# Designs tried in a protein design run: peptides against a protein of PDB entry 4XPM. Part 193

Target 1, 160 residues: chain A of PDB entry 4XPM
Amino acid sequence: VMLHSKNVKGFLENTLKPYDLHSVDFKTSSLQSSMIITATNGGILSYATSNNDVPKNSINEINSVNNLKMMSLLIKDKWSEDENDTEEQHSNSCYPVEIDSFKTKIYTYEMEDLHTCVAQIPNSDLLLLFIAEGSFPYGLLVIKIERAMRELTDLFGYKL
Target 2, 67 residues: chain B of PDB entry 4XPM
Amino acid sequence: DIKGTIAFDTHGNVIESTGVGSQRIEDIGDLSKVTLDAEGFAQVQGDSLLVHLYKRNDITLAVYTSA

## One batch from the design tools (peptide; made by RFdiffusion4, then SolubleMPNN)

Design b2_p29_1_s1 (from b2_p29_1, 11 letters changed)
Fold by OpenDDE base, seed 3:
Structure b2_p29_1_s1 (fold): chain B 160 residues (1-160), chain C 67 residues (1-67), chain A 29 residues (1-29)
Amino acid sequence: as target 1 above (160 residues)
Amino acid sequence: as target 2 above (67 residues)
Amino acid sequence: SMSTFMDELNKELDEFIKEGLEAIKKKFF
């Protein structure tokens, strides 16, 4: 399956879906945001948000976008620091994973009251970033982002 | 009678929690150290609850019961 | 597929928990 530019937004929107189990009484909220950002400067290439109750071109929309830009930059900076810190790479907040022989890492970060996780798309200049409420379990968040990355093989090795 | 559940990964992070399990996330530290049998099972007596463990594919499921 | 991968994961996790519950039931009950 080929991933085109217009499909990226739809892909990210799909990642927002909550999990609802029936074997046990467990259901999550939707992700607040899902983004593909640059590893170089934290610039947002594409994003999706579950908060769509904001009128377009309103001050509230601008503030929301600015907030996403700020979070993406902060998380990129933290990720960059951890990629150069062997101690952080061996902490419980770092998950080394391998997808189709490509190695990458998933990091979990607490951002105020939010649960976030970020992973470099293998061999690329891109990061996939999920932002969830504090009630969203980290273990499930990690599984979710790993599964999502397996659908982004067309972006493996992407360089800016 | 199941009183709750916790599923957690090898890093001790929660995948799901229900019932009394949601209030016992701190148990993961000790549960992760329990020796499992050859089939991936263990049973641990807690305070007033019995914890049944099953691990497969690096995910541990803990089921809390009264007996 | 690109449009169903999250639903598939939800199903896989649900089945995993179900299988675990049944395994525990068989083992201990």
Scores: peptide ipSAE 0.715, ipTM 0.952, DockQ to the pose 0.878
Fold by OpenDDE base, seed 4:
Structure b2_p29_1_s1 (fold): chain B 160 residues (1-160), chain C 67 residues (1-67), chain A 29 residues (1-29)
Amino acid sequence: as target 1 above (160 residues)
Amino acid sequence: as target 2 above (67 residues)
Amino acid sequence: SMSTFMDELNKELDEFIKEGLEAIKKKFF
């Protein structure tokens, strides 16, 4: 089944789900937001947020979206810098991964009190971006975004 | 008997933590250097607790016990 | 599938932890 725009929104909403283990007493919060943005300018193509109680077209909704736009731009800029920095690519904040023979990198970035994770969808002009609370562990965030990217093969090679 | 757990990846980043493990994240630096046996196990002294290690598929699980 | 992949990942991680706990119990206790 081909991934359509409406399906992308639903996909991102699914990524918000928290982890809840029963083998041990461990549970995370939901992701604050999940986005697909352009690698060129950090423009948001699609997004989902755990804050669904904000009235539509309200000032609070506008402010939240504007905040996402700001964060996405900052993270895109940091990502762009790191893609041109060999030292940063060898730090513990960078995970080289291979999905179905396609290579990409996962980066973790701390944004104030938030934990973020970003990865280029292989061979594409798109980035997948997760934003979580500071209590969300980075190792789990990386596993989460890698698994999510494995479901986005239809977007591999997507060019703007 | 289990006092807590830490699971971490090959970069030393936490995947999950519970109990006393949540207060001993700094142990990961040393735990990641421990030599495991052929089956992926090790046991080390961690402060006043014993730490039991199990590694598989690039994920290390550390289990803290009193004995 | 696209609708269940996060649930599957949650289950896989939970099963890994369970496996590890049992393996450690068998190995050391």
Scores: peptide ipSAE 0.714, ipTM 0.952, DockQ to the pose 0.873
Fold by OpenDDE base, seed 1:
Structure b2_p29_1_s1 (fold): chain B 160 residues (1-160), chain C 67 residues (1-67), chain A 29 residues (1-29)
Amino acid sequence: as target 1 above (160 residues)
Amino acid sequence: as target 2 above (67 residues)
Amino acid sequence: SMSTFMDELNKELDEFIKEGLEAIKKKFF
């Protein structure tokens, strides 16, 4: 099934799901946000948030979107810096990964009280970005975003 | 009787934590240095707790029990 | 599947933990 714009939104919404283990008493919160943004400008192409109970066209919705835009831009900037910094790429906050012979990196970033991770969709101008509460473990976040990227093969190599 | 768990990756980042494990994230630094046997196991005495380690596929599971 | 990948991952992790617990139990308990 080809990934269409509407499907992307649904995909991102699916990534919001919390993890709930039964072998041990472990459950996370839902991701606060999941986004696909441009690596060039940090523009949001698609996003999903857990706070969907905001009235449409309300000031709260506008503020929420604006906040996402801000975070997107900030994370994009940091990502861009790290992509040009060999030392940062070898820190424990960077996970080189390979998906179907395509190489990319997953970065974890703490933004205020939030845990975030971002990864360039292989060979593309796009970044996948997860934003979670500070209680969301980074190791799990990395696994989550890697798994998610494996479902985005249609976007591999996407250029703006 | 399991008092808690920590699962962590090769970067020392938490995958999951429960019970006392959630309060001992700082142990990962030391636990990651523990030499495992050929089957991927180790047992480490830590303060009042005993830590049982199992590593497979680059994920380490630490299980805390009473000493 | 694009609609089930998160559930699958959740299950995989859960199974890993379960297997690890069982392995530890067998080894040490």
Scores: peptide ipSAE 0.716, ipTM 0.952, DockQ to the pose 0.908
Fold by OpenDDE base, seed 5:
Structure b2_p29_1_s1 (fold): chain B 160 residues (1-160), chain C 67 residues (1-67), chain A 29 residues (1-29)
Amino acid sequence: as target 1 above (160 residues)
Amino acid sequence: as target 2 above (67 residues)
Amino acid sequence: SMSTFMDELNKELDEFIKEGLEAIKKKFF
C-alpha cells in the first residue's frame, strides 16, 4: 500500500510524542518538529510541530514555518558535507545502520540550543529529520529515528 | 537504595538519566572503558558512590548506589 | 504499525531498564 501525503503527516505527528518511563523517573519533552525533506534542496515535503497554539495563517505561523525551512536547509547542507567526507562518517556523531537489507546513516547535530537528528531514508532522495530541545538526549533521539525509519519502507528508493 | 541511573549507547551518548546520574554524565567516558565480565556486569567504586554496570544489546545501564 | 511504533519503543526501553535493574539487583545484592 502506497503511503500518501496525509498518511505521512499523521506519521510525523505520532513521532512527536514524548517518552515516559515507569521503571525510573524519566520523561522527555515532545519533539519540537519532525520532517521529511528533500536531500537535494532541503525542501520540506511534510512536517509536524508540537507548537499548535499559533493561529492559522497568522504572521507568527508564517515565521514558524520559515524557521523550519531555514533549519531544514542548514541540516541538509551539513548532511551533504558529511556524506562527502569519509572522516566525518567515522565520527562519533554518525551511526551506520542497516534496515532489512538497506544501509543508511544517522547523524546527530547540535543546532544552537537544539538537538537534531537526521537520516537518509534508504536509497531515496529523502531525509527524515527530528528537532528536539537540548534536554532530549542524543542516544534516545538516535534510537527513535531508527525505529521511525523502519516504518517508512514505502519510501525506500523514492527518487525525485 | 538507588541514587540514580544512566543508560548510554556505544557512542557514549545518553539514552536516559535520573537522580545523581543526571549530574554525572561525564562518568560515561570512564564507564565505557570498564571491562565487563562474561555476563555483562561490572562494579566500579567512584568517590562516595558505587556504580553497577549492566550491558545488553549495545546499551549500558549504570546504577548508582551508596553501597 | 504506523500508529503504535512509538508506544512500542517506549515500552521496549522501559522493559530494558526494568530488566537491567533486576539483573543488577540479582548480581550484586
Scores: peptide ipSAE 0.715, ipTM 0.952, DockQ to the pose 0.881

Design b2_p29_1_s2 (from b2_p29_1, 11 letters changed)
Fold by OpenDDE base, seed 3:
Structure b2_p29_1_s2 (fold): chain B 160 residues (1-160), chain C 67 residues (1-67), chain A 29 residues (1-29)
Amino acid sequence: as target 1 above (160 residues)
Amino acid sequence: as target 2 above (67 residues)
Amino acid sequence: SRETFMDELNEELDKFIKEGLEAIRKKFF
């Protein structure tokens, strides 16, 4: 099954939703952004942001997108390095996971004051990337991205 | 009377925190080393707080109460 | 589902915390 750009966009927008408990008084902010990028070049295939107040086609929107492009490239580069580093794969910042018998890894990266999380969609040339505020706990971020990847089976094995 | 909570994963990363737990994230290092009983429970005496631990499905919940 | 998976996750985690609190209550109090 092929995922069209519009469907992927909607999916990523869903991942932005904050975590809100009622058993205890705990609520997170929304994710700042959610993206699917290429593992090869860090190019953005699709993205969603919680900041929808920026006018479309404005200079501010262009600058915002450019910032996302920079972040995605930096994270892709770090991910690529770690995928070739056995020691980094055994750090607390790396979570080996298995989804439907497909293995992948989830990495957490701190970027300035932001908390980020990235994972290769199993057997694909694509990465799923979450960017959150520094107050967003990493353990929860990992759980979110794993759950999101389980809904992207259509992209498993996707090659550019 | 619960003063706060922390839930964390096997990597020591926070899943949620509330109350005094939000100010005691540094406790996770020690709490993760505590030996749990066969049912997944333990109690740890802190400075002025008592920490109650429960672990299930690779998630540990710590509940802080007055000592 | 594809459209409600985040809500489902939120509910699952909330349930876990609730059950954990109850378990601790029964164990220690």
Scores: peptide ipSAE 0.725, ipTM 0.954, DockQ to the pose 0.898
Fold by OpenDDE base, seed 1:
Structure b2_p29_1_s2 (fold): chain B 160 residues (1-160), chain C 67 residues (1-67), chain A 29 residues (1-29)
Amino acid sequence: as target 1 above (160 residues)
Amino acid sequence: as target 2 above (67 residues)
Amino acid sequence: SRETFMDELNEELDKFIKEGLEAIRKKFF
């Protein structure tokens, strides 16, 4: 199964779903945003956001997209710095993971009042990025993004 | 009765929290250092609550009770 | 699957919590 642009968008939209337990009374908000961005420049290749009630081509939509662009660039920069920093790679904010024998890292970042996590899609020029409210627990974000990456094998090794 | 829960990973990051657990995230630091028995359990006395620990597959569940 | 992976994860974690609660119940109560 090949991932097309439309499929990627739908995939990212699925990741927005809130976490909702029934064994105990625990429910998160939806992710604010989910994106695939370039590791090189932080450019957004695809994105989904939970704020879908904004009219098309409105000032609010433009501002929202611009905000995402800014966020993606900032996170890409932090990620790039950490990828060149051995100490940061051994911090509690870095999760080395292995998916189908491919190694990657998941980083958690506090961005203003938001909780974010980012991971390089294995052997690719792409990053998967989740942005959530500050109440969204980091441990759950990490689990979510790891699971999501396991569904993106078609993008493993993707080069720009 | 259960007063709250915290589930956390090996990095000490929260996976879920409920009830009083949501107000005791700072307990994770100490809870993560508790020695578990061979089956992955421990019970520790808190200030006014008992904390029951269960760890499996790198996830620790802490359950707060009054007794 | 790509359509249900988030739901599956939710169920997996829910199952873990449920089993953990039961395990704790059996162990301590």
Scores: peptide ipSAE 0.726, ipTM 0.954, DockQ to the pose 0.890
Fold by OpenDDE base, seed 4:
Structure b2_p29_1_s2 (fold): chain B 160 residues (1-160), chain C 67 residues (1-67), chain A 29 residues (1-29)
Amino acid sequence: as target 1 above (160 residues)
Amino acid sequence: as target 2 above (67 residues)
Amino acid sequence: SRETFMDELNEELDKFIKEGLEAIRKKFF
């Protein structure tokens, strides 16, 4: 079954859930944002944010959306640059992964005080992007985004 | 007896940390170089703590206890 | 499933930590 806009939104909202262990006392915050953006222009196709208490059409909502647009563009630019930089692809900030025989890369980026993680959906023109607080560990972000991509097989090969 | 934990991946990035482990993230550099036995275990002496290591499926768990 | 994959991941990681703690207990204590 193909993912439609509403289904994608709900999927991204699910990725926001915090990591909460019971074996040890460890709990993260929710992801700040989760997005699917275009690899070409950094345009946001779908997004979810943990801050849903902002009134519609308020100045705060506009500011938050504009901030997401800015961050998505900046991260897309960094990703594009790294995809053409062999040295960056061999850094600890790059995770080559294979999902169902498809190869892709997961990148971690520090954006101001935020921890971000981005990955190209295999063979597609789309990027999956997670934005979290600085306290959210990068290793866990990578695990989360890899697991999320495994559920997006319908978008593999998606071209704009 | 457990004072804290750190779980980290093969890139040295944290997956989880608790207790004193949250204040000892810099230990990962050295812990990642420790040779593990055939079952994936090692024990390392710290300053005033013992670090017990277990690695499985590319994830290393470090458990800090009193020396 | 797509509806529960984050909960499943949380449980998997929790299980790993739990098993690791038990393994360390058996090995060293």
Scores: peptide ipSAE 0.725, ipTM 0.954, DockQ to the pose 0.868
Fold by OpenDDE base, seed 2:
Structure b2_p29_1_s2 (fold): chain B 160 residues (1-160), chain C 67 residues (1-67), chain A 29 residues (1-29)
Amino acid sequence: as target 1 above (160 residues)
Amino acid sequence: as target 2 above (67 residues)
Amino acid sequence: SRETFMDELNEELDKFIKEGLEAIRKKFF
């Protein structure tokens, strides 16, 4: 089973959805961005953004894409450093998880005023990356990305 | 009446917050240290509010009330 | 499912909060 580019794009778009609880008055914003990037270079393989109301081929569109590229690279670099640092792996910003007998880690990173989390898709060269506004709570963000990864079994073991 | 809520994980990170709970995120540090009973409950006196705790599946729910 | 997993998670979390509130009500009130 393989996910095609359009299927991955649709999946990422789905992850943008906000949470809206009815038991209590709690509602989040949509994720700003959701991406699958390479663990090696931080290259973006697929992405979705809630800020898609930008004219095609406009300067603003170019700037937004470039911004995503920059954030992707920065987060990949931080992730790479942490994966080589045992102390960081035991920090409060690291969530070891197991999905279908595959082990991975979820990291939370504050990027300027944004809340982000990143996780390696199990046994793959790929990272799943969520970028949200500062109002999006980290605990919920972690739960969200873990749940999303459980739906990406087709990418488990994917090597570049 | 419920004045607010906070739900948080074992890392002390917020899952949801409402009402006065949204203004008391700093309470998580102390709330996470509270000893719960065998059923996962506790009550804690916090300033002018009473905090009711319930933990299940590594998620702690804190409910703030006046009494 | 792949198309509904976010909605499912939303419902699961909502269910937890609802059950927690009820549990607290029964325990303390």
Scores: peptide ipSAE 0.724, ipTM 0.954, DockQ to the pose 0.900

Design b2_p29_1_s3 (from b2_p29_1, 13 letters changed)
Fold by OpenDDE base, seed 3:
Structure b2_p29_1_s3 (fold): chain B 160 residues (1-160), chain C 67 residues (1-67), chain A 29 residues (1-29)
Amino acid sequence: as target 1 above (160 residues)
Amino acid sequence: as target 2 above (67 residues)
Amino acid sequence: SRSTFMDELNKELDEFLKKGLDAIKEKFF
């Protein structure tokens, strides 16, 4: 099975879906953005956003894409720093996880008023990145990204 | 009656919160240290509220009721 | 599947919380 670019886009769009936990009468907003970026440069390989009301090729679209590029670079830099910082890896903002015998880490980062989480796709040069509003709980965000990574086995071991 | 809920993970991060639980996120630090019985339950008295705890599969659910 | 895994996750977590609520009610109420 090969994961094509359009399939990746559709996958990321699916991750945007909100939670509706009606057993406790709790629901979230949709993710603002979902991205696969390079761990080396923070370059965006694929992305999805919940705000699709911007006309194509407009200056507003360009600004929104530029904002995503900035966010991806900032988060990649923070991730890179933490991967070389034992203290940060033992904080409550770092979740060591194992998927199909591959070890990786999920990090949560506060970016201004946004809640973000990022994880290296196992044994790859890629990061999966979620950006949500500040009302989106971190614990729930971590659960989301872990499950999402389990669906990306085709990208395990992907090298640039 | 249930006044609210908090669910949180082993890192102390919120999974969900409702009602008075949304205003009591700071309780997680203390609730995470409570010793549970063999079935994963505990009951904690705090100010005017009673907190009922259940932990399973690394998720703790706290249910707030009147004392 | 990738097109439905979020729905499945939502259902799994909701069912977990429901079981937790029921367990607490049985234990304490």
Scores: peptide ipSAE 0.730, ipTM 0.953, DockQ to the pose 0.931
Fold by OpenDDE base, seed 1:
Structure b2_p29_1_s3 (fold): chain B 160 residues (1-160), chain C 67 residues (1-67), chain A 29 residues (1-29)
Amino acid sequence: as target 1 above (160 residues)
Amino acid sequence: as target 2 above (67 residues)
Amino acid sequence: SRSTFMDELNKELDEFLKKGLDAIKEKFF
């Protein structure tokens, strides 16, 4: 089934799920946010947040969304810079990956006290962006976003 | 008696950490350089703790014990 | 309830860690 806007929202909500690695007694918090944004302008096409306890259409919700907009723009800008920086692409903060013969990169960024990772959906104008608390390990975050991207094949090649 | 664990990837980034491992993330730099045997194991003595390493599929698991 | 890809990923990683722990225990303990 093809991804529609509603399906994408649900997908992003699913990505919020925390890890529970009981074999080593390790668990994470939920992601704070999960977004699909445009690589061109950093505009949010879809998003999910773990803090859903805010009243709808409230000032707090508006402020939260505005904050997401700001973060998405900042991360997009950083991503754009790194995509044009060979050294950054060879740092430990960049994970070249291949999904179904499509190549992309996963970047990890520290945003204030938050841990984030972003990846271009292969051959598309879209970025998948995860925002987590600082306690969320980067390596685990990378694994998470890579797996998530494998579920977004319908968006591969998407152009605005 | 396991005192903690660290799992990390080939970039040296943490996948998980527990117990004393959570306080010894800086060990990853040295642990990543340890030569493993043919089966992917190694044992390293570090201060008062013994670190047991296992690497498979680009993930290294370090288990900290007292002995 | 049907498991999601996240559930599957969690399970896979957890199983890996379990196998690793068991392997280490067998090797050194």
Scores: peptide ipSAE 0.731, ipTM 0.953, DockQ to the pose 0.646
Fold by OpenDDE base, seed 4:
Structure b2_p29_1_s3 (fold): chain B 160 residues (1-160), chain C 67 residues (1-67), chain A 29 residues (1-29)
Amino acid sequence: as target 1 above (160 residues)
Amino acid sequence: as target 2 above (67 residues)
Amino acid sequence: SRSTFMDELNKELDEFLKKGLDAIKEKFF
């Protein structure tokens, strides 16, 4: 099954869902944003945000998108640096993982008061990026992005 | 009587925290070094509270109770 | 409605935590 652009948007929207772990009375907020960006330039190919009440073409929407672009670029740059830094790859902020025999890495980054998580879609020129509030625990964010990548096998090996 | 919980991964990052566990995130460093029995359990005294540990599938659950 | 992968993940993790709590109660309480 081919994953089209509109299907990707819907997929990213689904990733926004919060956790509700009622067995321990723990719940999270929704993700602030979920994006697929290019590993080369940090360009946003698709995105979803939890703030759906902003009027289209409004100043607030424009500012929100511009902020996402800025954060995407910053995170891409940090990711690029870490991919060429052996020490950073051995920190607790880096999770080497294997999905269906494909190896990739998950990185967690603090961006101001936000918790972020980024991972290269295996053998591709694409990054999956989650942005959450500071109250969203990193361990849970890592679990989320790993599970999400397992649903994106159609994008494995995607080259720009 | 459960006073709180912490769940954390093998990197020491929090998965969830509730109750007094939310105020004891710094305990993860020590809890991660505790030797577990063959079934994945351990019990540790932690500053007026008793901590009960269970680890399975690379996730450690810590339950805080009164002594 | 249909269950999404996020719903499944939430359920799996919640069930794990529930089993963990029950196991601890059985072991120590």
Scores: peptide ipSAE 0.730, ipTM 0.953, DockQ to the pose 0.622
Fold by OpenDDE base, seed 5:
Structure b2_p29_1_s3 (fold): chain B 160 residues (1-160), chain C 67 residues (1-67), chain A 29 residues (1-29)
Amino acid sequence: as target 1 above (160 residues)
Amino acid sequence: as target 2 above (67 residues)
Amino acid sequence: SRSTFMDELNKELDEFLKKGLDAIKEKFF
């Protein structure tokens, strides 16, 4: 089954869903944003946001999208730097993982008061990016993005 | 009675925290160094609290109770 | 079904925590 643009949007919307770990009475907020961006330029190919009840084409919506563009570019730049830095790849903020024999890395980055997590879709020119509130634990965020990556096999090896 | 919990990964990052555990995130550094028994358990005395550890599948669960 | 991969992940992690709590209670309490 091919993953078309509509399917990707729906996939990203699903990743926004919060955790409810009732066994220990712990729950999270929804992700603020979930995006697929280009590893080359940080351009947004698809995105989903929580609490998106803003009128279409309004100035508030435009500002929100522009903010996402800025964050995606900043995170892409940091990711690019770390991919060229052996020491950064061995920090506790980097998780080497293997999915279906494909190797990739998950990075956690604090962006002001937000918790972010980014990972290259294996052997592709694409990055998956999660943005959450500061109350969202990094360890849980990493688990989320790894599981999400396993659902994107259609994008493995995708080149621009 | 359980006073709180912390779950953390092999990188020392929090997966979840509740109760007094939410105020004891700095304990992860020491808890990650504790030697576990063959079944994956350990018990650590800390000030007025007792910490009970269980590790499986690269996730450590810490449960805080009164000492 | 209406269950998604996120629901499955939530369930798996919650079940792990539940089993861990029960194991600790059995061991120490």
Scores: peptide ipSAE 0.731, ipTM 0.953, DockQ to the pose 0.654

